# Peptides against a protein of PDB entry 3S8F: the designs that were tried, part 80

Target 1, 157 residues: chain A of PDB entry 3S8F
Amino acid sequence: VLTLFVAVPSLMTAFTVAASLEFAGRLRGGRGLFGWIRALPWDNPAFVAPVLGLLGFIPGGAGGIVNASFTLDYVVHNTAWVPGHFHLQVASLVTLTAMGSLYWLLPNLTGKPISDAQRRLGLAVVWLWFLGMMIMAVGLHWAGLLNVPRRAYIAQV
Target 2, 166 residues: chain B of PDB entry 3S8F
Amino acid sequence: DEHKAHKAILAYEKGWLAFSLAMLFVFIALIAYTLATHTAGVIPAGKLERVDPTTVRQEGPWADPAQAVVQTGPNQYTVYVLAFAFGYQPNPIEVPQGAEIVFKITSPDVIHGFHVEGTNINVEVLPGEVSTVRYTFKRPGEYRIICNQYCGLGHQNMFGTIVVKE

## One batch from the design tools (peptide; aimed at target 1 L11 A18)

Design b2_p29_1_s2 (made by RFdiffusion4, then SolubleMPNN; from b2_p29_1, 16 letters changed)
Fold by OpenDDE base, seed 3:
Structure b2_p29_1_s2 (fold): chain B 157 residues (1-157), chain C 166 residues (1-166), chain A 29 residues (1-29)
Amino acid sequence: as target 1 above (157 residues)
Amino acid sequence: as target 2 above (166 residues)
Amino acid sequence: SLKDLVEAIYNGSVELLPAVILRLLAEAF
């Protein structure tokens, strides 16, 4: 039971970030329960990338609680479930945040704004990365639940 | 204006924190439900047992693969298994159908995995520690043992076999 | 091109990602 409290700081952090997004969206004219989401700057890859990372982090975080459970870990440990989990946490959240940071950093360092072509390309990259990562992650989690081992080239199923 | 903005931010944070807390309870409930309905995945572990990895091949119950399978009761066996770079000993492991098997698994070298296909047996094997797993094979046949922990250059070829006889 | 990138990603060719980053860096500096 005490082990599960490790999730509390992570959840607090994640939803505090969400609170910041809601505030920003409402400042940009968004209204209602979901209107603030549409008001966020979805045309900026520096914004979209880390937000998509956060979206991937939600199921990953839930999986983290599962992995941290001594009882449930017997089911998922050293199966394809584990790489599914960290691809959501590292290859989605961390990687997309790094990508997004690049789209902010380059214009800032050079003093030159990104071109419209660069912006569109950036958006395409981060959305496609997110989509592919979600498909792969779902597949890995599913395979893990079917007892497919990690670090092996063969499986019963 | 700054005060109003600060107050608004705090309100949103409080709302999301409340939601976070609610989700925590949902996850705890889901874990509890899963444990209550899906207990088949839990393998009872024995008391922590230590062994000297430097001598485990020379003396003790793991030293002779011909003596690895020990009958401990009318329908109970203990199997002393070594996971090493790169294989398992004994190989194959022969056990009778329907018997309660206690696997005592250790390593003389590095960390390995012990994943038995077709079963819920999946444990880490640490040098200096004995992993204990209980299982009853209901179906006769061959069950492949897979190393699912990277252990070196030959890791991908590290397999064993359990043969369950009628 | 964007089309080439989409096709490469679809086919699992992740080697374009470093190239895209390098290209963006070259254009930015």
Scores: peptide ipSAE 0.013, ipTM 0.711, DockQ to the pose 0.020
OpenDDE base, seeds 1, 2, 4, 5: peptide ipSAE 0.000, 0.000, 0.000, 0.000; ipTM 0.709, 0.658, 0.695, 0.675

Design b2_p29_1_s3 (made by RFdiffusion4, then SolubleMPNN; from b2_p29_1, 17 letters changed)
Fold by OpenDDE base, seed 5:
Structure b2_p29_1_s3 (fold): chain B 157 residues (1-157), chain C 166 residues (1-166), chain A 29 residues (1-29)
Amino acid sequence: as target 1 above (157 residues)
Amino acid sequence: as target 2 above (166 residues)
Amino acid sequence: SLKDLVEAIYNGSVELVPATILRLLAEAF
């Protein structure tokens, strides 16, 4: 019940953030239904990180609703599905948001902009993190659906 | 200028909120679809049944592993299983193929898991409560029981076996 | 090794970062 209650505000927030991104993209010259996406500052790890986090959060959030479902929980409970969900929510969204925040915060605190090399490295880190997290999450969710148990080092499948 | 920006933001927000609402319905529909197509795989929870975990080893149907498997009908059995740190009893659990098995599972110590590989049996076992699971083994052989709830230092080695005989 | 990683990042020697990370991992195991 609590999860479902939190899900509604979370969804609203997510789409509000999306609206803000659209607005920002349009301010940067993006036009049309999808042109604003391309116009976003994809060269800035401080931007890319939390956005990728949000993207990972979408399936994670959906999974949260599944986990909160009484009947569906019987399928996924205490399987690898659950760690998959956690990693999307915490190790993806929260972690990437934290990473992005640092890329913004540190330059402002020090008064020194990041070098181009640092920027490129940051982008690489963020994208690789996201990619790895998605691979792991998909694998865990898939394994969970195959009834791979949580908290076990062996499985039949 | 600020007013113009504010109006623009509101317009986008309204659009995305509308989209959000639409997506909520989509998600509900997807959940409904999932429920409709996967309900057959769900094991219903049993009735709430309580036991004293401090005495369950000494008295009652769980006390003697040799008497744990009880035939309740021509093709029906009840198996009283204890999940404890760190194993299961009886072990192995021997049941006939094709029989309806009612597992009555409880714990004398801490919370454990009861996950039977090759089946959809996956329940948590709480001290003081009896978990009831009904299952019919159609295939003979050995089925491993795995504890999927952390229960202490020996958790990772906590296994049991169900032997289904022809 | 950690200092080397920090220095590599700070100085913009990004090409050294993967190797340094691998060394750190090897030392950690």
Scores: peptide ipSAE 0.018, ipTM 0.681, DockQ to the pose 0.014
OpenDDE base, seeds 1, 2, 3, 4: peptide ipSAE 0.015, 0.015, 0.000, 0.007; ipTM 0.714, 0.673, 0.706, 0.708

Design b2_p29_1_s4 (made by RFdiffusion4, then SolubleMPNN; from b2_p29_1, 20 letters changed)
Fold by OpenDDE base, seed 3:
Structure b2_p29_1_s4 (fold): chain B 157 residues (1-157), chain C 166 residues (1-166), chain A 29 residues (1-29)
Amino acid sequence: as target 1 above (157 residues)
Amino acid sequence: as target 2 above (166 residues)
Amino acid sequence: SLKDLVLLLFNLSVELLPATIARLLAEAF
């Protein structure tokens, strides 16, 4: 139970980001408990990518707590669970943030805005990436709980 | 305008802080649930024990695979296992059903894994250190040992077998 | 069983699909 206090700093960061998003959404005309979410710029891959990364980071962060637990780590250590966690933290959050940064950086560096086609392609890329990562991550975590070993091509299940 | 904005931000932060605390409790509950459902007998870690990896093959309890299984008491055994590139010794490891087995595992070369299928035995094996795992096999049969830590070119083929006899 | 089917589908997603992607990448580059 006390181990969960390690999550407090991360949660503090998370609520700040969430508060910023809610504020931004409400400034864009969003109303109600969830209306601010719809008001966010979901048509911009530079926004969507890191947000999807953050969404993937939530279960990844929860997994971090599990991995940091002495008793729970005994269950998940060196199983497929670890790659599942890793892909949420690095291949989702970090990678999607990098993708999002690219969609912002290139137009600013070149002085040329992205075309509508490029924008739509960017949206497709980040959503497909996120979807694939979530499917893989769920599968890896599930496999890990079934004691599928990491770094092995065979398993009992 | 600035005052209104600050007030709004503070309200949002308070709301999300409350949500964060709620999520913390959810995580606690999830951890408790996971412990209750998945930890069917935590194998206690033994005391820190060290061994010289350069001599472990020549002298001591790991030197002779034929003497690796030692009966230490009624229905109690200690098994001295070497994980090496690329296999395990003894192989197979033969133990009786229902006996309390203490595995003493070390490596003469590099870091290996010791993952026993069908059990909760899953430890890393470091040269110079002895991993201690206590387990009782309730079902007879063959249990495969898998190396789940990369140890070189032959890592993917590094397997062992525990044979539990009735 | 349904559970086995679901597990199979997830197993395909974590093993077969990545392997296929890797193969396609190896063939393309």
Scores: peptide ipSAE 0.023, ipTM 0.728, DockQ to the pose 0.023
OpenDDE base, seeds 1, 2, 4, 5: peptide ipSAE 0.021, 0.015, 0.020, 0.020; ipTM 0.727, 0.678, 0.714, 0.694

Design b2_p29_2 (made by RFdiffusion4)
Pose (drawn by RFdiffusion4):
Structure b2_p29_2 (pose): chain A 157 residues (1-157), chain B 166 residues (1-166), chain P 29 residues (1-29)
Amino acid sequence: as target 1 above (157 residues)
Amino acid sequence: as target 2 above (166 residues)
Amino acid sequence: SLLTLLLVFYASVILSLLAMLVLVSLAFH
């Protein structure tokens, strides 16, 4: 029960952050129900990386609420589902957010500029990392529901 | 406009938060339902039951695997199961279909998992402790036990079998 | 079954969060 309550701050974060992004999209001219998304600064890796990380957090959090549901944990406990859940949370959102900091924080700390080429390369890196985490989350959640255990060298069997 | 957008954002946020709370409460009620049904038998016994891992293969209910299945009620069998590096004894565990099975599971060495494929049986096995879970097999046949807690280099091949007789 | 209930929980959270995005959009209307 208390774990389900720990989920409320992230459910609140989902709204406060989503409304903040929609407000920014509207300031930048976006209209429609989706125009506000397209109008956001998708050329900036510091923007893109946390946003993509937040997108993967939606299934990441959904799996966490399942794991927190006591008897439901007996379906997924110590299976590949669990790495599927935590790759979405820490290996995607937390890691992508830190990667995006290379693009505003590093210049601030070192004075070293980020070139146009380095910016584009950062865009590719955060997209490939995000997409790779999403594809693997699918493989691991599914294999987990099929009772494949975590922490196993299953290629040797 | 900022004042307006802000007001509207807070108003709808309050609504979302109430909905999201109502949803979590429904999940809590649904979990409480499972805890009142037979499906909750796979929840391990909360009572501490200590044993000695260094002598469990020499004395006590785990020393003779052929004697591991004991009828404890008219439709109940207790099964003493040893999960060790890297296997389970007895092998196979043989039980009748439709009977309640109380698995008492310990390990002489390291922590092992006990995950019965196709069931909700999924329990950690700790040396020095006895893990007790309950389940009734409704379908006869062979069930594979998977070790789902890393117990060393033999972990990926650590399996066992439960045969549910007709 | 626990598996069915698990999938319902999982889907419900995802669909609710996706629907929230529409709800946020309505706050700007």

Design b2_p29_2_s1 (made by RFdiffusion4, then SolubleMPNN; from b2_p29_2, 19 letters changed)
Fold by OpenDDE base, seed 4:
Structure b2_p29_2_s1 (fold): chain B 157 residues (1-157), chain C 166 residues (1-166), chain A 29 residues (1-29)
Amino acid sequence: as target 1 above (157 residues)
Amino acid sequence: as target 2 above (166 residues)
Amino acid sequence: SLRELALLVYNASVDMLLGLLLGINEAFL
């Protein structure tokens, strides 16, 4: 029970970020229920990376609730499920946010904008990272549900 | 302008909050699905029992592996298992098929795992605490015990065996 | 059993609800 209070500020942050994204998209000319999404700067890896991280964070956060439940944790604890959760939280959100920050920070620090080729490469990197991470995370969660242990190189399923 | 922006943000936050509440029900449904399809993974929690890890090897029910399997009833056994760096004691653990087995597992050194393949037995073993797991083996054969908690350089090779006899 | 599953789901749901409510109370009220 007590551990779940941490979800409160996290959810508040998520709502605020989502609202900010919608607001930004609408300011950029997006209209309708989904038009604001298309209006966001998807051509900028500094934007795309952290947003993809946020998308990965959603199922990861849901998994966090499972892991924090003393009853549900008996199913998933010390299985491949747990690494799956971590890769969504750390290797997706944190890592992609760091990548996005780098794509913004380096041009700013050097005073030189990234070339179009570098921009396109950056987009490819973050999308491929996200895709690969989602595949791996789904696989780990699936394996975990099949009672594949973590921290072991062998398993019987 | 700032007020208008704040009002707009607030409206969007309300919308996303509503969406999140809807998604909460989806998550609950997914949890229900997980439980329904993976009930074999549920392990009942036992009463907290403490033991002195510094003396557990010297005296008490864990001290002699030859006396680790104790018959407590006609078809009931208690097995006192030590998880240590890097193995299990006794090894193998021999139990009869169809008997109710109560595993009492502890560690004399560091935290270990006790994951029995082919079963829902999956517990951490903490020094100073006794993990209690009840299980009935319906099928004879060998069941491998895997340490799924990092415990040192030999962690990856830390295996045990439960032999279920007909 | 189905009953046990229902109880587990109920327990988890209550845990989440109480955790959130208590968290809101402790953090902001």
Scores: peptide ipSAE 0.021, ipTM 0.723, DockQ to the pose 0.052
OpenDDE base, seeds 1, 2, 3, 5: peptide ipSAE 0.016, 0.020, 0.005, 0.017; ipTM 0.728, 0.687, 0.719, 0.698; seed 3 fails the geometry check

Design b2_p29_2_s2 (made by RFdiffusion4, then SolubleMPNN; from b2_p29_2, 17 letters changed)
Fold by OpenDDE base, seed 5:
Structure b2_p29_2_s2 (fold): chain B 157 residues (1-157), chain C 166 residues (1-166), chain A 29 residues (1-29)
Amino acid sequence: as target 1 above (157 residues)
Amino acid sequence: as target 2 above (166 residues)
Amino acid sequence: SLLELAQQVYAASVAMLLALLLGIAEAFL
């Protein structure tokens, strides 16, 4: 119940952001079902980071539903599944959103735009972070589904 | 212009929010489905049973590891297991193959985990409460018990063994 | 089984993510 209570505003927020992205993309000349995505500012780490966070949140959110199900939770609880879920939620969405916020905030606070080198580095950081988090999270979920216990250094498999 | 943009944004928001609501219903339906069709697949918690963790080591069915395995029927056993810092008792737990085993697990100290590898047995053990798990071992051999709930400095070394005899 | 269902739910979510990523990629091609 508590998880579902949190899920509702989270879903609303996520899809509100999606609505804003679609609107922005279309304003920037994007057309079609997915063409508007291309028109979004993918060269800006302040944009890319939180978007990647949202994308990573998709399996994380589904995992949340699994965790919220009494019967399904029995299968995954206190296995490697749980830290996999946490890393998607906290270390992916929250962290990437924070990173994105910094890429916006610092130039704004200093009044100085980031250099092209800094921009490229920022893009590299957020993409590599996303990739690493996806590898780790998928691995942990996979291990969890193989009944690898949480908080243990050894497992049967 | 600003008003027009605002109206457009609202239209997009309505569409995406409608989708979010649809997803919400899908999730609720999924949970409802699992509850309706798969509850029997989960080892049901027995009647809420309480025990005094401060005396469980001295008196009662958990007090003597030598008496922990109790035959309750022709092919049925109850095993009284203590999860403590840092191990399990009895250790090893010896049970026959093919018998229905009812584990009664409690803790004299802090919260522990009881995860039996190769099985679906995975429960948290709370001091003052008795966890009841029913399982039938179909294959003989050794099954490792792992604590998957942090319980202190020795948590990582907290293991037990179930020996299933032919 | 419950395990299979959990696997299916997770697989579906990952597939959705991949589909979106592919859609994004196609938009740039």
Scores: peptide ipSAE 0.300, ipTM 0.830, DockQ to the pose 0.238
OpenDDE base, seeds 1, 2, 3, 4: peptide ipSAE 0.028, 0.062, 0.012, 0.012; ipTM 0.777, 0.749, 0.731, 0.728

Design b2_p29_2_s3 (made by RFdiffusion4, then SolubleMPNN; from b2_p29_2, 19 letters changed)
Fold by OpenDDE base, seed 3:
Structure b2_p29_2_s3 (fold): chain B 157 residues (1-157), chain C 166 residues (1-166), chain A 29 residues (1-29)
Amino acid sequence: as target 1 above (157 residues)
Amino acid sequence: as target 2 above (166 residues)
Amino acid sequence: SLLELAQLVYDASVAMLLALGLGIVAAFL
């Protein structure tokens, strides 16, 4: 039971980030319960990438709790579920955050601003990446629940 | 102005923290519900049992594959299985349909997996430890054992078979 | 062999990821 308290600081961190986003959105003119979301800079790949990463991290985090549960882990352990979890955590959040960082960092380091074409391309890249990761993650989690093993090329189903 | 901004930030943080705590309780409740309703078929954890991996091949119940299947009751068997690089012993494992089978699985070398297709048997096998799983095969036929823990160059081809006889 | 194929797929995947990373960097230089 106490092991699950590890989730507390993680959730606090996650929702603190959400609070920051809400504040930023409201500063940009967003109003209401959800209007602040629309007001965020969705035209900037440096912003969109890590946010999409966070969105992918939500189900991944929930899966983390499942994986940390002794009883529930028995169901999912060493199945395709686990790679699905990893791809949400690493290949989604971490990777997209890295991508977003690059879209901000490289222009600043080189002194060359990002062109409009580069910006649009960046947006396409991060959205397509997110879409692909979500499709793959759903598939892996689904396969895991069907007892498809990880680290194996063959399965009964 | 800065003070107002900081106050606003704190208010949002407090709100989201409260939400976070609420969600934590929801998740705990969901987990509890899942555990309460989906515990059927879970193999109970056995007592921690240890064995010397350096001698397990030479002496003891795992040493002779011909003696690996031991009848312990009228409809009860214990099967002593070795998972090794790169296979299982005995192979095939032959057991009767409808009998309660207690698998005692260990490894003489590295960590392996013991995943039996068509069943909920899925355990890691650690050298020096004995994994115990209890299962009753209701259907006759062949059940493939898959190693789902990387164990070396031959990992991908490490398979076994359980043959359930009528 | 299956092992060789797996290794090939792994190597190709790593190469593609590295190429992607380098390509992104190059695009901003």
Scores: peptide ipSAE 0.023, ipTM 0.740, DockQ to the pose 0.020
OpenDDE base, seeds 1, 2, 4, 5: peptide ipSAE 0.022, 0.005, 0.013, 0.015; ipTM 0.740, 0.682, 0.733, 0.699; seed 4 fails the geometry check

Design b2_p29_2_s4 (made by RFdiffusion4, then SolubleMPNN; from b2_p29_2, 18 letters changed; failed a check: too like the target's own chain)
Amino acid sequence: SLEDLLLEVYNASVAMLLGLLLGINAAFE

Design b2_p29_3 (made by RFdiffusion4)
Pose (drawn by RFdiffusion4):
Structure b2_p29_3 (pose): chain A 157 residues (1-157), chain B 166 residues (1-166), chain P 29 residues (1-29)
Amino acid sequence: as target 1 above (157 residues)
Amino acid sequence: as target 2 above (166 residues)
Amino acid sequence: SHVAGTLLLMAVVAAVIIVFFAVVYAKLL
């Protein structure tokens, strides 16, 4: 029960952050129900990386609520589902957010500029990392529901 | 406009938060339902039941695997199961279908998992402790036990079998 | 109209959570 309550701050974060992004998209001219998304600064890796990380956090959090549901945990406990859940949370959102900091924080700390080419390369890196984490989350959640255990060298069997 | 957008955002946020709370409460009620049904039998016994891992193969209910299945009620069998590096004894565990099975599971060495494929049986096995779970097999046949807690280099090939007789 | 897109997103978030819970809950039973 208390774990389901720990989920409320992230459920609140989902709205406060989503409304903040929608407000920014509208300031930048976006209209429609989706125009606000397209009008956001998708050429800036510092923007893109946490946003993509937040997108993967939606299934990441859904899996966490499942794991927190006591008897439901007996379906997925110590299976590949668990790494599927935590790659979405820490290996995607937390890691992507830190990667995006290379693009505003590093210049601030070192004075070293980020070139146009380095910016595009950062875009590719955060997209590939995000997409790779999403594909693997699918493979691991599914294999987990099929009772494949975590922490195993299953290629040797 | 900022004042207006802000006001509207807070108003709908309050709504979302109430909905999200109502949803979580429904999940809590649904979990409470499972705890009142036979499906909750796989929840391990909360009572501490200590044993000694260094003599469990020599004395006590785990020393003779052929004697591991004991009828404890008219439709009940207790099964003493040893999960060790890297196997389970007895092998196979043989039980009748439709009977309530109380698995008492310990390990002489390291922590092992006990995950019965196709069931909700999924319990950690700790040396020095006895893990007790309950389940009734409704379908006869062979069930594979998977070790789902890393117990060393033999972990990926640590399996066992439960045969549910007709 | 200021938060219509956000409300749609919240609906998606809620649906994803319900779907995951339901699938795992049905498998449990």

Design b2_p29_3_s1 (made by RFdiffusion4, then SolubleMPNN; from b2_p29_3, 15 letters changed)
Fold by OpenDDE base, seed 1:
Structure b2_p29_3_s1 (fold): chain B 157 residues (1-157), chain C 166 residues (1-166), chain A 29 residues (1-29)
Amino acid sequence: as target 1 above (157 residues)
Amino acid sequence: as target 2 above (166 residues)
Amino acid sequence: DPVAGTLALMLGIHATMLDEFNRVYALLL
């Protein structure tokens, strides 16, 4: 129980961000239980990328709790499960946040807005990245559960 | 107006905090359920045992690979395994089918892995510590041992074999 | 179209590794 309570600060942070998103969506005219989501700026890659990162971080965080559990870690440790987990954390959240930050930073550095073509390309990149990361992560977790080892080029006899 | 905004933010924060706590309990419940229903094949952790990695090759139960397999009782064996750069000793490890095998694994050099394909045996092997794993092979044949912890230039080729005889 | 171009590029890159993908995923069957 105490081990899982270590996740509380991270969950509080994550859901505080979610609260900020809800507030922002409602300020943008979103109403109802889910209408605020649609009101968020999904046409801006600077917004979409970090949010997709957060979405990937949810199953990654759940996996983190599994990996931190003594008995369950025995099952998944040093298998393909572990790379699956950190790809959701690092290559999803961190990387997508960094990617999205560029779409905020570049206009500020250049003093010019990005073109519509650049915006659409950015959206394509971050969505495709997210999709690919989810597919790969599911595959790695699955392989890990099938006892595929980490740091080996072979799996089973 | 600012007061209304503050109250709204507070309401959202409270709602999401409640959701956060609920999700925490869901995760705890999920783990508890998984442990309660899926404990088959989980090997309990043994007591921490220490060994001197500088002398483990010269003296003690790991020193002679020909004596690495020790019968400790009826259909019970202890196997003293060294994981080293870059292989396992003894190799092959020969054990009877259906016998309860206690693997005592240590390293004379660096950290290695001990992953036996087709089994739940998967442990890290640290110099100065003895990893203990208990397993019963139900099927005869060859089981490959894989190093799943990076240990140097020869890591990718570090394999062993367990031969289970009828 | 930048979206189509990006998709085509990604598909092209992955097409160069089909043998490796087949090898890896065969282990999951």
Scores: peptide ipSAE 0.081, ipTM 0.786, DockQ to the pose 0.028
OpenDDE base, seeds 2, 3, 4, 5: peptide ipSAE 0.072, 0.028, 0.076, 0.073; ipTM 0.764, 0.773, 0.771, 0.763

Design b2_p29_3_s2 (made by RFdiffusion4, then SolubleMPNN; from b2_p29_3, 15 letters changed)
Fold by OpenDDE base, seed 5:
Structure b2_p29_3_s2 (fold): chain B 157 residues (1-157), chain C 166 residues (1-166), chain A 29 residues (1-29)
Amino acid sequence: as target 1 above (157 residues)
Amino acid sequence: as target 2 above (166 residues)
Amino acid sequence: DVVDGTLLFMGLLMATMLSEFLTVYAKLL
């Protein structure tokens, strides 16, 4: 019930964020259906990290609705599906947002911009983190659908 | 033009709000549908039987593992299962292939899981409550029961077996 | 239109929600 209560506000937030990104991308010279995406500042880890987190949040949020269904929850509860869901929500969205926040916050607090090497390293960290989380999350959700139990060191499949 | 863009975005935002609300009700309806049509095999918690976990080992249908499998009709059985720290009783559980099995599972101590590999059988077992699950094994063989709810130091080693006979 | 990409993205988002729901629902059948 609580999950469903926050669903609409979350969807509205998603729209607002997406619209803001598209607007910003278009202001930066992006044109067409996808050109605005390319125009966004993908060279800034403070931008890339939270955006990737938001992308990972989408399948995670979808899973939230599944988990909120009594009958659907029956088949996924305490399976590998659950940690897959958590890693998308916490280890992806929250963690990547925190990482991105640091890439913005530290330069502002110190008054010194990050070096180019630090920027490149930051981008590498964020992208590798996202990739790893997506691989793990997809694997865990898949395993969950195959009835692999949570909190078990062995499984039949 | 920023003004024009903002006006357009606001208009579509209102539309998206309406759509989101509509989809919310769609999901609620879907959930209600699944609840109404797919709970025959798993009894909701609100209708579960109650038992005294302090006496369930000494008296009643769970007390004797040799009498845990009860034939209730033609090709129909009820199996009274205890999930405890750290195992299942009876073990193994022997049932015929193709028979409708009603598992009635409870715990004498703490909360456990009852997850049967190779099946959708997956319930938490609460002391004082009887979990009821209906299932028909179509394939003979051994099915492992796994505890997927943390229950203590021996949780990771808590396994059982269902043997489905031809 | 200034929101074309956004609308497409939101559509895909909703499709993802429905897809996951139906995928898990299929296990009940």
Scores: peptide ipSAE 0.639, ipTM 0.905, DockQ to the pose 0.731
OpenDDE base, seeds 1, 2, 3, 4: peptide ipSAE 0.625, 0.568, 0.611, 0.626; ipTM 0.888, 0.864, 0.881, 0.891

